# Designs tried in a protein design run: peptides against a protein of PDB entry 5Z08. Part 80

Target 1, 168 residues: chain A of PDB entry 5Z08
Amino acid sequence: RQKDEWAKKTSSLMKQLDWFIGEHLGAMLAAEELGGPVVGELMEIDPDDLSAGFNAHGKLKKATSQPDLDRRQRRIDDIWGPQDEQGQAHKRKRGADEALAASAEMRDLIEQLMNKLVEAGGDNSATYVEIPRESAAARFLVRSKVAMFHPNDARRLRLVDFGRDLDD
Target 2, 222 residues: chain B of PDB entry 5Z08
Amino acid sequence: GLPRLIDAIEEASKIPAKRRQTPIKPTIEKLTTHLYTHGASPDSLLRLADLLTLRNHLDQASLAAITRNLYPSSTVSDEVVLRFIGALGHGQLKPTLALQALFLRWLVMVYHLLENPGVLGQVYGVLFDLLDTAAIRPQLCHLLALVTRRKHVRPFRIQAILTLSRQTGGDPNLTGLLRVFKNYYPEIIVGDATKGRASAFKHPDPQWRQHLDEIQQRRSEA

## One batch from the design tools (peptide; made by RFdiffusion4, then SolubleMPNN)

Design b2_p13_4_s1 (from b2_p13_4 with P1S K4V)
Fold by OpenDDE base, seed 4:
Structure b2_p13_4_s1 (fold): chain B 168 residues (1-168), chain C 222 residues (1-222), chain A 13 residues (1-13)
Amino acid sequence: as target 1 above (168 residues)
Amino acid sequence: as target 2 above (222 residues)
Amino acid sequence: SVPVLLPPPPPPP
């Protein structure tokens, strides 16, 4: 009975998480991967402030057309810059595709992390998933204190086991 | 006057709320109103810093209200600064991390009124070693961004920020601080740690700044 | 919101 209730609650939470990933988190993660705002920081930064970029003094760069706009600032300007009408449909489609990709990466990463946690049988050394890159998804899980990197290998990520700290 | 209000609050701070003969809230409101209108002298700032930083029986809402209205009428002494710095970090006798964040925010907002801005540079190590404390990191990075000089940008601190940035999944405040470091040493390879958005360290409260300027102007006319 | 004026970085050596 208790195991079945736990399984049902866990399944319900996983469905809610999957929904949250698909509806909200994927788009935010995609924005972060594209050089947009970091997920979870409500930085009250006006989108217009983002487009202008920040100078070395933390001031909004005046939109001076200086050509040495770092490739990243061009990406921010490409993301947040004035959209010509014809570019809007292609940008929206690309944004949707990136959000779907980010959602898929997050889902896959969570699944791998959970599977490794179950397989490890309490061995913390066996709970690490090898990640091909430090994705926005991986960073989000670390910021959320849900996952942690291996102390010596940033290619290895594991879930934080909250259960152990409650038994002490 | 302000000294008498502080006296009353100091005495009340020694007594648990349930054992006070009179509610402290009206006295706190009078204090905060006075501070908002006139600011605090250096002597009053020191006394208020003790009330804010030392463990007493004042409630968190009262401490936060005092901190939010802690307008200096003149300069901020090294002693006042050191009281707030000494209150930072973990410990049973230290203020809550929420209150510490307000202190750091206050130090950012009054940085231009410090009698000796160099005092923060002397305690740079203490501030830097608290970067792992997530609850105060945003304000701490902002303060460090103001305080950092070339002498503070050391290889071990660069590596510490890079490590902590990875461990935090690229905290924008750490990225912002690392950009400040890079301004002193352009050759610092920040790698992927600067790929994220850096905090701009905007003034935390423009209205508070404006009101502070009004209080400071009245002093120059007197 | 006016950015907090960071002191100008020293000129690169």
Scores: peptide ipSAE 0.020, ipTM 0.343, DockQ to the pose 0.021
Fold by OpenDDE base, seed 1:
Formats: sequence, C-alpha cells, structure tokens
Structure b2_p13_4_s1 (fold): chain B 168 residues (1-168), chain C 222 residues (1-222), chain A 13 residues (1-13)
Amino acid sequence: as target 1 above (168 residues)
Amino acid sequence: as target 2 above (222 residues)
Amino acid sequence: SVPVLLPPPPPPP
C-alpha cells in the first residue's frame, strides 16, 4: 500500500515535471542557450507568470493584460534572423525546435541524475553523471540547488540528496 | 633630450639590476619628469611601448611609473596600439596582469588621440576573449565599451557576457558592457544580468586628462 | 568624474 502510494505520487510528480519542462522550462532554457535571459533561481513561477514572459529586466511579467510592450523584447535569434516573412516563419520554427531540444536535454539529464542516484545505493561517489558541457539545463539545476557539481570536476553533476540531511 | 634618456634605459634594460654599474632609478625619474612636462613624440612612444611590453630587466615599479606618465604629445599610431594589445593575456613572456591593466587604462585615456580608432575594432575579438581574466576585466570592459560597434555585437558574444556575468555574480563592468550592446540592439533580452549595478565607465583619471590636454595644446601652438 | 563619452549607437537600419 505505501509503496503503491509512493509510486503513484512519484509518477504524478514526474508527469507534472514533464509538463513543466515541455510547456515552460524548455523555452526558457532554449532562450538561455541562445543568449537570452537566464532561467532564474527557483522563483515560485506560477505557470501563468511564465506565460506572461520576462520583461526587459528579466523579471517575470505579471500577467498584466498589456501584451504589446512585451513583444519588444525579442529572442536573439529573432534579432539576427532573416527579416522576410519566410524568415519569420523559419525563426518561429527554429525557436520551437530549440525549445524542444532544450526540453529533451533537460528530461535526459534529470533521468540520468535520478538513475545514478538510485543505482548508487547510498554511495555519493557513484551518483555523479558526466556532462559533456555546462548546458542551460545543468546550470538551472545547480542554481535551483537541485543538483551540484563535483568539487574537483565541473563535468560531474549529481542530485542533492535531501534525505541524508534529515537522518543526521 | 628624451631620445638619449630612452637610449640609456634601453641599454640598462638588457642588464640584470644586480649587474648594472649605475642605478637606473635616477634615469627613470628624469624620463618620467620629461614625459610629464613635454609628453612623448610618436617615435618616442613606440620605443617606450617596446620597453613596456617586451620582456626586459626593468623592475615593475619603473614600468608602472613610465606607463603613468606616458602622455602623447601628438597622436598615437596603430603600431603603438598593437604593441600594447599584443602584450595582453597570459604567458611567461607577457607583462604582469597589473601592468596590462595599466596599459588598458592608458588606451582608454588616449583613445581620442588614436590615428585610427578602427585598429581596436580589428582586434576586438582578441580583447573580448580576455574578459574571463578578472585582473584586467574592469579596464577591458571600459575599452570595449568605447570600441564596440554594431558589427561586434553578435549572439555568441552576448551569450558569452551573460554566461560570464552569471559566473562572476554580476560583475558591474560586464553589466555595463552588456548595456552598451543593448544600445545597439535594444530588443536584446538580458534578463537579470542588467538588474544589477552597472559601471558608468567614467574617465579613469580626470587629472591625467587635464594634464594631457595641456600637453596637447602646446603642440597646436608650435 | 566625466563619463567617457560612449559613441552613439548607429541608427537602426
């Protein structure tokens, strides 16, 4: 019973995380990779606040009804891409493709981090994932205090084990 | 005259301090006094740039003293500029980072006297790639703020500044440079990187500027 | 301290 409830809760959480990655985080990570705003520290970003976009100062715009001022902050790809109508369509497609790629990278990274944590059986040395680059995804997890780099090797990332600090 | 002082210092620079028959300090003081009073001609500037940028046996205090008194009496040639740019970065043959910071500060202060300001735009990449070097970053950002044109503002450089700004906890000089980039492309999304304090890139030394202006004015009367 | 005059940004194309 308790294991089944835990499994259901975990499954529900993973679905919510997957949704969050797909709908919000992927686009933000893609923006960071493209030289846009940094995905901030874990502000309790209401999904509605994410949809409102970031102001010129990288603050989450409150979903205030005035959509027009926000359109002036374009992604870097929107700035240097072709200005023709075909170019705008290509820019939108590219932006969507980059968001999908960033979403996939984040999902894969989380999966690897979780798998290593489970496989390690409590050995912290075995919980590290080797990352080929400091991605926006990796940086986000570190800034969020969800993951940490190895102290001597920035290519090695692990989840923060919040469970151990409760037993000591 | 100035050429003879430079000759004496050039010869002394070839010899380790312990093997010099005469102390170099009095000659350095005469040089710096002359530079302060009259400035350096283009030819003298080139010779002094070589003394400052090439590895020799001059002590850091003497090199810094010459740099602090390096008033151009005329224009600054591309060759002089390129000597100082070539001296930037890491390496055993390069000047100390402290001296490099003084060179960058000097380039900022004499920027308006460059024969061809475009020369710095040609080496923009070299300058930009040194932004990770904390010891020279303040002066480097200031110089880049002067040199930056629309052609230099590229996506990869915006990303590089944003990344470095995060890694440095929002260095105000990087924030200042990013604001310069945003002046060319107001639509650039800079996020939290611009919320912090930015450097205003004020003139590094108003007294030095005033004294330079006095030296330059004497040239126009001759 | 007089701010170093930043060159004006070129007009947008």
Scores: peptide ipSAE 0.021, ipTM 0.290, DockQ to the pose 0.041
Fold by OpenDDE base, seed 3:
Structure b2_p13_4_s1 (fold): chain B 168 residues (1-168), chain C 222 residues (1-222), chain A 13 residues (1-13)
Amino acid sequence: as target 1 above (168 residues)
Amino acid sequence: as target 2 above (222 residues)
Amino acid sequence: SVPVLLPPPPPPP
């Protein structure tokens, strides 16, 4: 009974988290990745705002036309250069794509972190996930006190084990 | 105890070496031995930071010896950090660039003991603006690699590193720092400046780290 | 070349 209620509550919480990641957090993480505000400083970021990009102060720029560079990597001048009005539709699509990518990265990272925690069987040394970069997703989890970096290797991230601190 | 050794050195620091009645070197050796064995408390760290950063009559070898043995027995306060940051750069009242490099190296090695690591983020601009100073650049880039957060990675700073990297022929420390910036903005093409040799920013002194850990462990057992 | 990853930000006070 208690295990089933816990499983149901956990499943419900995971569904709510998945919804929150898809509807809100993905766009905020994408905004962070694009040079916007840190997640938690801005509660709502419209995908249209992602299309406009952010200035050197992290403030929203006016939505302006950037050419479709197929490459995920932009030049500094393309990201921070003067922005003109025409490119709103391509930018909205790109903002949506970046939000989806950030959502997928967050989901994958959470899944890896949870899987490693289960696989480790209580060995804290085995709970680390190797991350290719310090993503907005990884930073968010650390700021939220959900995850922590390895003290000697910031490429290694683990979930904070709240259960061990209660049993001691 | 350590406070009495600091008192004696503070008094000696007010007097030019040629006018001292007694050599200060034996007292410096006692201080450095004590620091090596027991570390420095927060209060002692503040007093030692003042001795290291304020203009006085202590010789550079003594200041360097104190800095090399400046093991915190506890945490490092914001005030101590700010003394060392305030001592950076050019000026007649500032420590030598060689000593500043030792301070930056020290801040790297004790970064995990800061009471508030965010204090370095607040003075990020001061640190960043010193990157043109070649004598401190290696340690400064290492510290900035630890301190840098997304909010610090601004277009003008990216451009400043790129420009300075070109001017220096691709300093590996600048390339390393630029890679740290790219970790926050992987979608930014920073050009060929990242293709060169980069510093890995490894711990500058593993033996010093081990000895620090031993000093810190003794505090947790007390 | 090993990307230098930054330590986590301090927890908010």
Scores: peptide ipSAE 0.017, ipTM 0.274, DockQ to the pose 0.044; fails the geometry check
Fold by OpenDDE base, seed 2:
Structure b2_p13_4_s1 (fold): chain B 168 residues (1-168), chain C 222 residues (1-222), chain A 13 residues (1-13)
Amino acid sequence: as target 1 above (168 residues)
Amino acid sequence: as target 2 above (222 residues)
Amino acid sequence: SVPVLLPPPPPPP
């Protein structure tokens, strides 16, 4: 009974999380990957400051003339820019594709993290997922205090076990 | 009825204001009047949450007017809550910080109507990480004060609030939240950070509360 | 920034 209620609650939460990832988080993560505002990093990004582009630290760069920054900013503007008439469909499609890719990456990462947590059977050392890169998804989970990096290896990520801290 | 008004606004939200054949303001006024009189059903709340949180062509004044009249006639689902939580923070796809502050204020005012208040506890980290945003901090601290349980009061969060309190010169909302934390762990050494003026987290709008209670009473009689 | 030392959690009983 309690396990079934927990399973139902977990399933409901997972559906809500999946929706949240698909409808909101994916686009934001895609934007972070493209050099947009950091998801959950509360930089006071004035909309006017978004036009100036972001530095490697997610901070507003002064408009430095480097063509690659302009391409990233254009991609952000293509994903998030005002939907004016004709260019919107391709920009929307590309933005949607990047948001879908980011959503898929976040879903996969969460799934891996959860699977490792379940498989570890309470061994914290076995709960680490190897991440190929510090993605926007990984950074978001760490910022949200849902995940943590291995203290000696930033390529290893695990879920924060909130349950253990309640049983102790 | 309310569904038809929402349909009309949803269709109008897809079109830039300059390209609309008819002004949407009269329909928004009809919607807000209906919401004020009857409240919103769970299904209508979800649809309105989408209109408020998803990027569309509705003007900020219309979105704010809908939010100010968003009286639930019943309960508030987890899905509705999560729509508003997902709309929080910085990002071009996110609502304005002013609108986010209204959403947080709304969540505070309807907290007692949540089907599962525990849902906010599950997203506690997301909410907590938004505390550095000055524009939403007052309402966010109030919401966190309602949501905070012993499990959320962790050393790193205590230190984060203390650090932010120092950086903000002792924001009374942060001081209020620290006092809530101290209620769960009286042994927390908060130093001078709790000696300052703290927010009492009073109800943001007593008139709105009274009107909500009237709408909720009509449902219990039906 | 003086780290506010949280007292160690009481030992588990």
Scores: peptide ipSAE 0.008, ipTM 0.253, DockQ to the pose 0.025

Design b2_p13_4_s2 (from b2_p13_4 with P1E K4V)
Fold by OpenDDE base, seed 2:
Structure b2_p13_4_s2 (fold): chain B 168 residues (1-168), chain C 222 residues (1-222), chain A 13 residues (1-13)
Amino acid sequence: as target 1 above (168 residues)
Amino acid sequence: as target 2 above (222 residues)
Amino acid sequence: EVPVLLPPPPPPP
C-alpha cells in the first residue's frame, strides 16, 4: 500500500516535471544555450525572443557575423537568419526545434541521473553520470541545487541526495 | 532631532521586545522618516551602524527599515565601513544573511561617498572569502567589481572564482566578477565560464540614488 | 576544457 502510494506520487511528479520541461523549461534552456538569460533569473522568455538571439549580457542583440563559428555560435547564427517574413518563419521553426532539443536533453539527463541514483544502492561514488558537455540543462540542475559536479571532474554529475544529508 | 531618536532606540535595543514599556515601532518610523528627509550625519551613521551590526533586541524588520533609509548627508567614514564589513559572515553574533545582503547593497550605493575607498581594498580578502555564501553573493560580487584593482587579481583568486563558478553552474555574478578580473589580465583563459551570461552590476535602486543625490545637493547649498 | 591560467608573459626585457 505505501509503496503503491509512493509510486503513484512519483509518477504524478514525473508527469508534472515532463509538462514543465515541455511547456516552460525547454524554451528557457534553449535561450540559455543560445546565449540568452540564465534560467531562473528570467521567469518569462517569449519563444519569439529566442529567435532574435542574445548578446554576451543575455540581452536580445542583432546577429553580428563574428567568424568564431563555434557550432553553438553557428546554431545561434543560423537561428538569426534575415528578418524578412521567410526569415521569421525559419527563426520560429528553429527556435521551436531548439526548445524541443533542450527539452529532450533535460529529460534524458534527469532520467540518467535518477537511474544512476537507484542503481548505486546508496553508494554516492556510483551515482555520477558522465556528461559530454556542460549544457544549460546541467548548469540549471547545479544552480537549482538539484545536482552537483564531481569535485575533480566537471564531466561527472550526480543528484544531490537530500535524504542522506538529513541523516548526518 | 535625530540624536534623540537614536538615544531612544539604543535604550530600547537593550531590552527584549516583550519587556519594553513602550512599543519601539513609532520611534523607528520617526527615525526612518527623519533619515529619508534629512539623511544621517557622520556621527549619526556611526551610531546607526552599531545598532545595525551589533547583537541587540531590535527586530529584523526594524533593522531592515533603518538600512533602507540609511542616506548619508555627508561622507561615509572608514569606521562606518569597517562596522558593516565586520558584520559579514557566519556566526551566532553576526546579523542575518538577509541583513548582510542589505549592508552590501548599501555599500555599493554609497561607494562614491566613502572618505577612503581604499579601505575596502584593504579588506578585499575578507570579502572574497565570503563568495561561497550564496545568500550574499550577488551583492558581494557587485561590491568586489567596484573594489577590484590589479593587486587583488591573483592566480589563486582566479582559480577560486573558476572553481566556484563550476560548482554554482555558472552564477552570472561570478562571471561578471571574472570579467572584471580579465580587464586587468586579458590573458586569463576563462574558458566557457565567461561565455555565459554575466551580471552587468547595475545600480541596485535608481530611486534611492536619486533621493541620495537630492540629500547630498542640499548639503552643498547649506 | 579546464580553464588554464596562461603563465604571465615573461617580463619585457
Scores: peptide ipSAE 0.009, ipTM 0.387, DockQ to the pose 0.019
Fold by OpenDDE base, seed 5:
Structure b2_p13_4_s2 (fold): chain B 168 residues (1-168), chain C 222 residues (1-222), chain A 13 residues (1-13)
Amino acid sequence: as target 1 above (168 residues)
Amino acid sequence: as target 2 above (222 residues)
Amino acid sequence: EVPVLLPPPPPPP
């Protein structure tokens, strides 16, 4: 009974999280990946602002000089093509694609983190997920104190086990 | 004048709010109005720094109101700076972290009025060691961005920022500070920590700056 | 008025 209620609550929370990731967090994470506002510092990121990309200062870029931005940011700087209607549509589409990509990355990361936690059977050393990069998703989880990096290896991320403190 | 208002507040600060014969709020309002209109002289500024940094019975709202109106009419002495720096960090005798953040913000906003900007460079280590304190980190990074010189950019501090950046999930303020470090040593491999958003360290309050400039100009004309 | 970014510290000479 309690396990079933816990499972239902967990499932409900996961659905809510999935919804939140899809509807809100993905766009915000995409914005962060683009050098936009860090998630939690600015509550309202207009998806249209994502299409408008961010300067090195996290403000909407005006069309000036492309710093050597990472591949995703280049893809979005490519969205900053001329303000023609096609360019705006491509911008919106790419902004949406980046939000979807960020959502997918967050979902995948959470899934991996949860799977490793379950597989580890209480061995904290086995709970680490190898992350290919420090993504906005990974950073968000760490800032939220939901995850933590390995002390000696920033490529290894694990969930913070909040449950252990309840069984003591 | 301002000295008499400070005297009244100093005396009131020794007494718990419940035991005061008169409400202090009207006196605080007069003080903040005076500060807004005329600023604080160096002597008054020191006295106000003591009121703000030393443990007393003033309420947090009053302390914050004084801090928000703490316009220097002249320069800011090393002594005043050191009062605010000494008030930073954790401890039962220290001001609240919220008030400390206001002090750091104030130091940023008055940095150009410091008699000796080098004083902050002398206490650089003290400031740097507080970067783990999340509540003051934004303003602290901003201040450090102003204060940092080549001599302060040391390998252990680079590593400390990198470590803290990882632990904080790439705090933009730390990224901003690390960019400042990289300006002094371009060869610093900042890794992915600098690929994130960095704080631009903009002036915290343009209106406050403008009003400060007006107060400072009136002094130059007198 | 563009909020004046505190200029990055000048590159060391």
Scores: peptide ipSAE 0.031, ipTM 0.415, DockQ to the pose 0.021
Fold by OpenDDE base, seed 3:
Structure b2_p13_4_s2 (fold): chain B 168 residues (1-168), chain C 222 residues (1-222), chain A 13 residues (1-13)
Amino acid sequence: as target 1 above (168 residues)
Amino acid sequence: as target 2 above (222 residues)
Amino acid sequence: EVPVLLPPPPPPP
């Protein structure tokens, strides 16, 4: 009974988390990756706003037209330059693609962190996930006190084990 | 003890070497030996930071010797950090660029002992604006690689590094710093500036690290 | 190409 209730509650929480990542957190993380506000300073970011890019103050820039360069790499001017109306449809699609990418990165990172925690069997040294970069997702988890970096290696991230502090 | 050695050096620092009644070198050697053996407390670090950063009559060799043996026995306060940052740049009252490079190297080596690493982030602009100074650029880039956060990676700074990289023929330290910037924003096209050799920003002195760790361990046992 | 290690973000205030 308690295990089944726990399993149902865990499944429900995972669905809610997945929804939250897809609907809200992904866009906010994408905005952060694009030089926008840090997640928690702006609660609502329209994917259309991701397309306009952010100024040096983290505020939305108004639209001026620049041509399609390689989807994974933008020039400084493309990220922070002025952006015009004709770019809006490509920009909305791009904002949506960035939000989807950020959502996928967050999901994958959480999955890896959870898997390593389970595999480690209580060995804290084995709970570290190697991350290729300090992503907005990784930073968010650390700011949220859900994860921590290895003290000597910022490429290694682990979940905070809240259970150990209860057994002391 | 260390405070008395610092007192003697502070008094000697007020007097030109040619007018001193006694040579200061034996006292500097005692100080550096003490620092090597025991490290410096936070209070001693502050006093030594003032000796190193304020204009006085100590010779460059003595200042360099103190800096090379400036092992913290504890944490490094914001005040100590700010003394060293305030000593950077050009000016008649500033330490030599060679000594400034040693200070930056020291900050890199003690970065993990800072009471508040965020203090360096607050003075990020001061550090960044000195990148044109070739004599301190290697250590500045290394320190900035440690200090840089997303909030510091701004378009004007990316462009400034790109411009400076072109002007310097692709300084490997600038290329290394650009890679740090690109880690925060992978989508940034930094062009040919990233195709060159980059500094890996390895620890500048592994033996110094090991000796620091030994000093730090002795304090945790006391 | 070994990516330069980014230091951990500062702890939240």
Scores: peptide ipSAE 0.024, ipTM 0.289, DockQ to the pose 0.044; fails the geometry check
Fold by OpenDDE base, seed 4:
Structure b2_p13_4_s2 (fold): chain B 168 residues (1-168), chain C 222 residues (1-222), chain A 13 residues (1-13)
Amino acid sequence: as target 1 above (168 residues)
Amino acid sequence: as target 2 above (222 residues)
Amino acid sequence: EVPVLLPPPPPPP
């Protein structure tokens, strides 16, 4: 009974989280990846704004400076390309694609983190997920105190186990 | 006058709120009104710094109200600065972290009125070692951004900020401080820690600044 | 542009 209620509650929370990721968080994470504001500083980001990109101060630029190589390389042409209707449509589509990709990355990361936590059976050393890069998703989870990096390896991320702090 | 108001608050601060014969709130309101109108002299600032930083029976709302109205009418002495710096950190005898954040914000806003700005540079290590304290980090980074000179930018401090930035998921204030460091050493590789948004360290309260300027101008005309 | 209260860069050597 309690396990079933917990499972139901967990499923409900996961659905709410999935909704939140898709509707809000994905665009904000995409903005952060593109050099925009850190998630939590901007409440709403239009995918169209993502296409315009951000200045070094995290403000929307009319013309985005090149994000560093590890940011999803916006082609200079997509940033500075002709503001024709096709260019704007391509920009909007790109902003939407970035938001979708950020959403997918966050979902996948959460899934991996949860799976590793379950698989570890209480061994904290086995709870780490290997991440290819420090993504906006990873940073968000760390800022939110939901996840933490391995102290010696920033490629390893794990969930914070809140349950253990209650039993001690 | 201001000294008499401070006297009354000092005496009240020695007594638990439940044992006070008279509410202190009206006296605090008179003090804050006076401070807003006239500012505080160096001597009054020192006395108020002691009231704010030393453990007493004043409530947090009163302490915060005094801090928010702590307009210097002139300069800020090293002694006043050191009272506030000495109040930072963890411990049962220290002010609350919320109040410490207000003190740091105040130091940022009055930085240009310090008799000796170098005093903050002398205690740079004390300030820097508190960066792990999340509650005060925003204001602390802002103050450090003002205080930082080339002599303070050391490899171990660069590494400490980088480590803390990773641990905090790229706190914009730490990123802002790293940018200040990079201004002194452009070759500093900030890595992923600076891929995020940095704080611009804007003035915390433009209205407070304007009112401070008005108080300072009245002194120059007198 | 709200001036960033960044200390002026040290003069180039």
Scores: peptide ipSAE 0.033, ipTM 0.410, DockQ to the pose 0.020

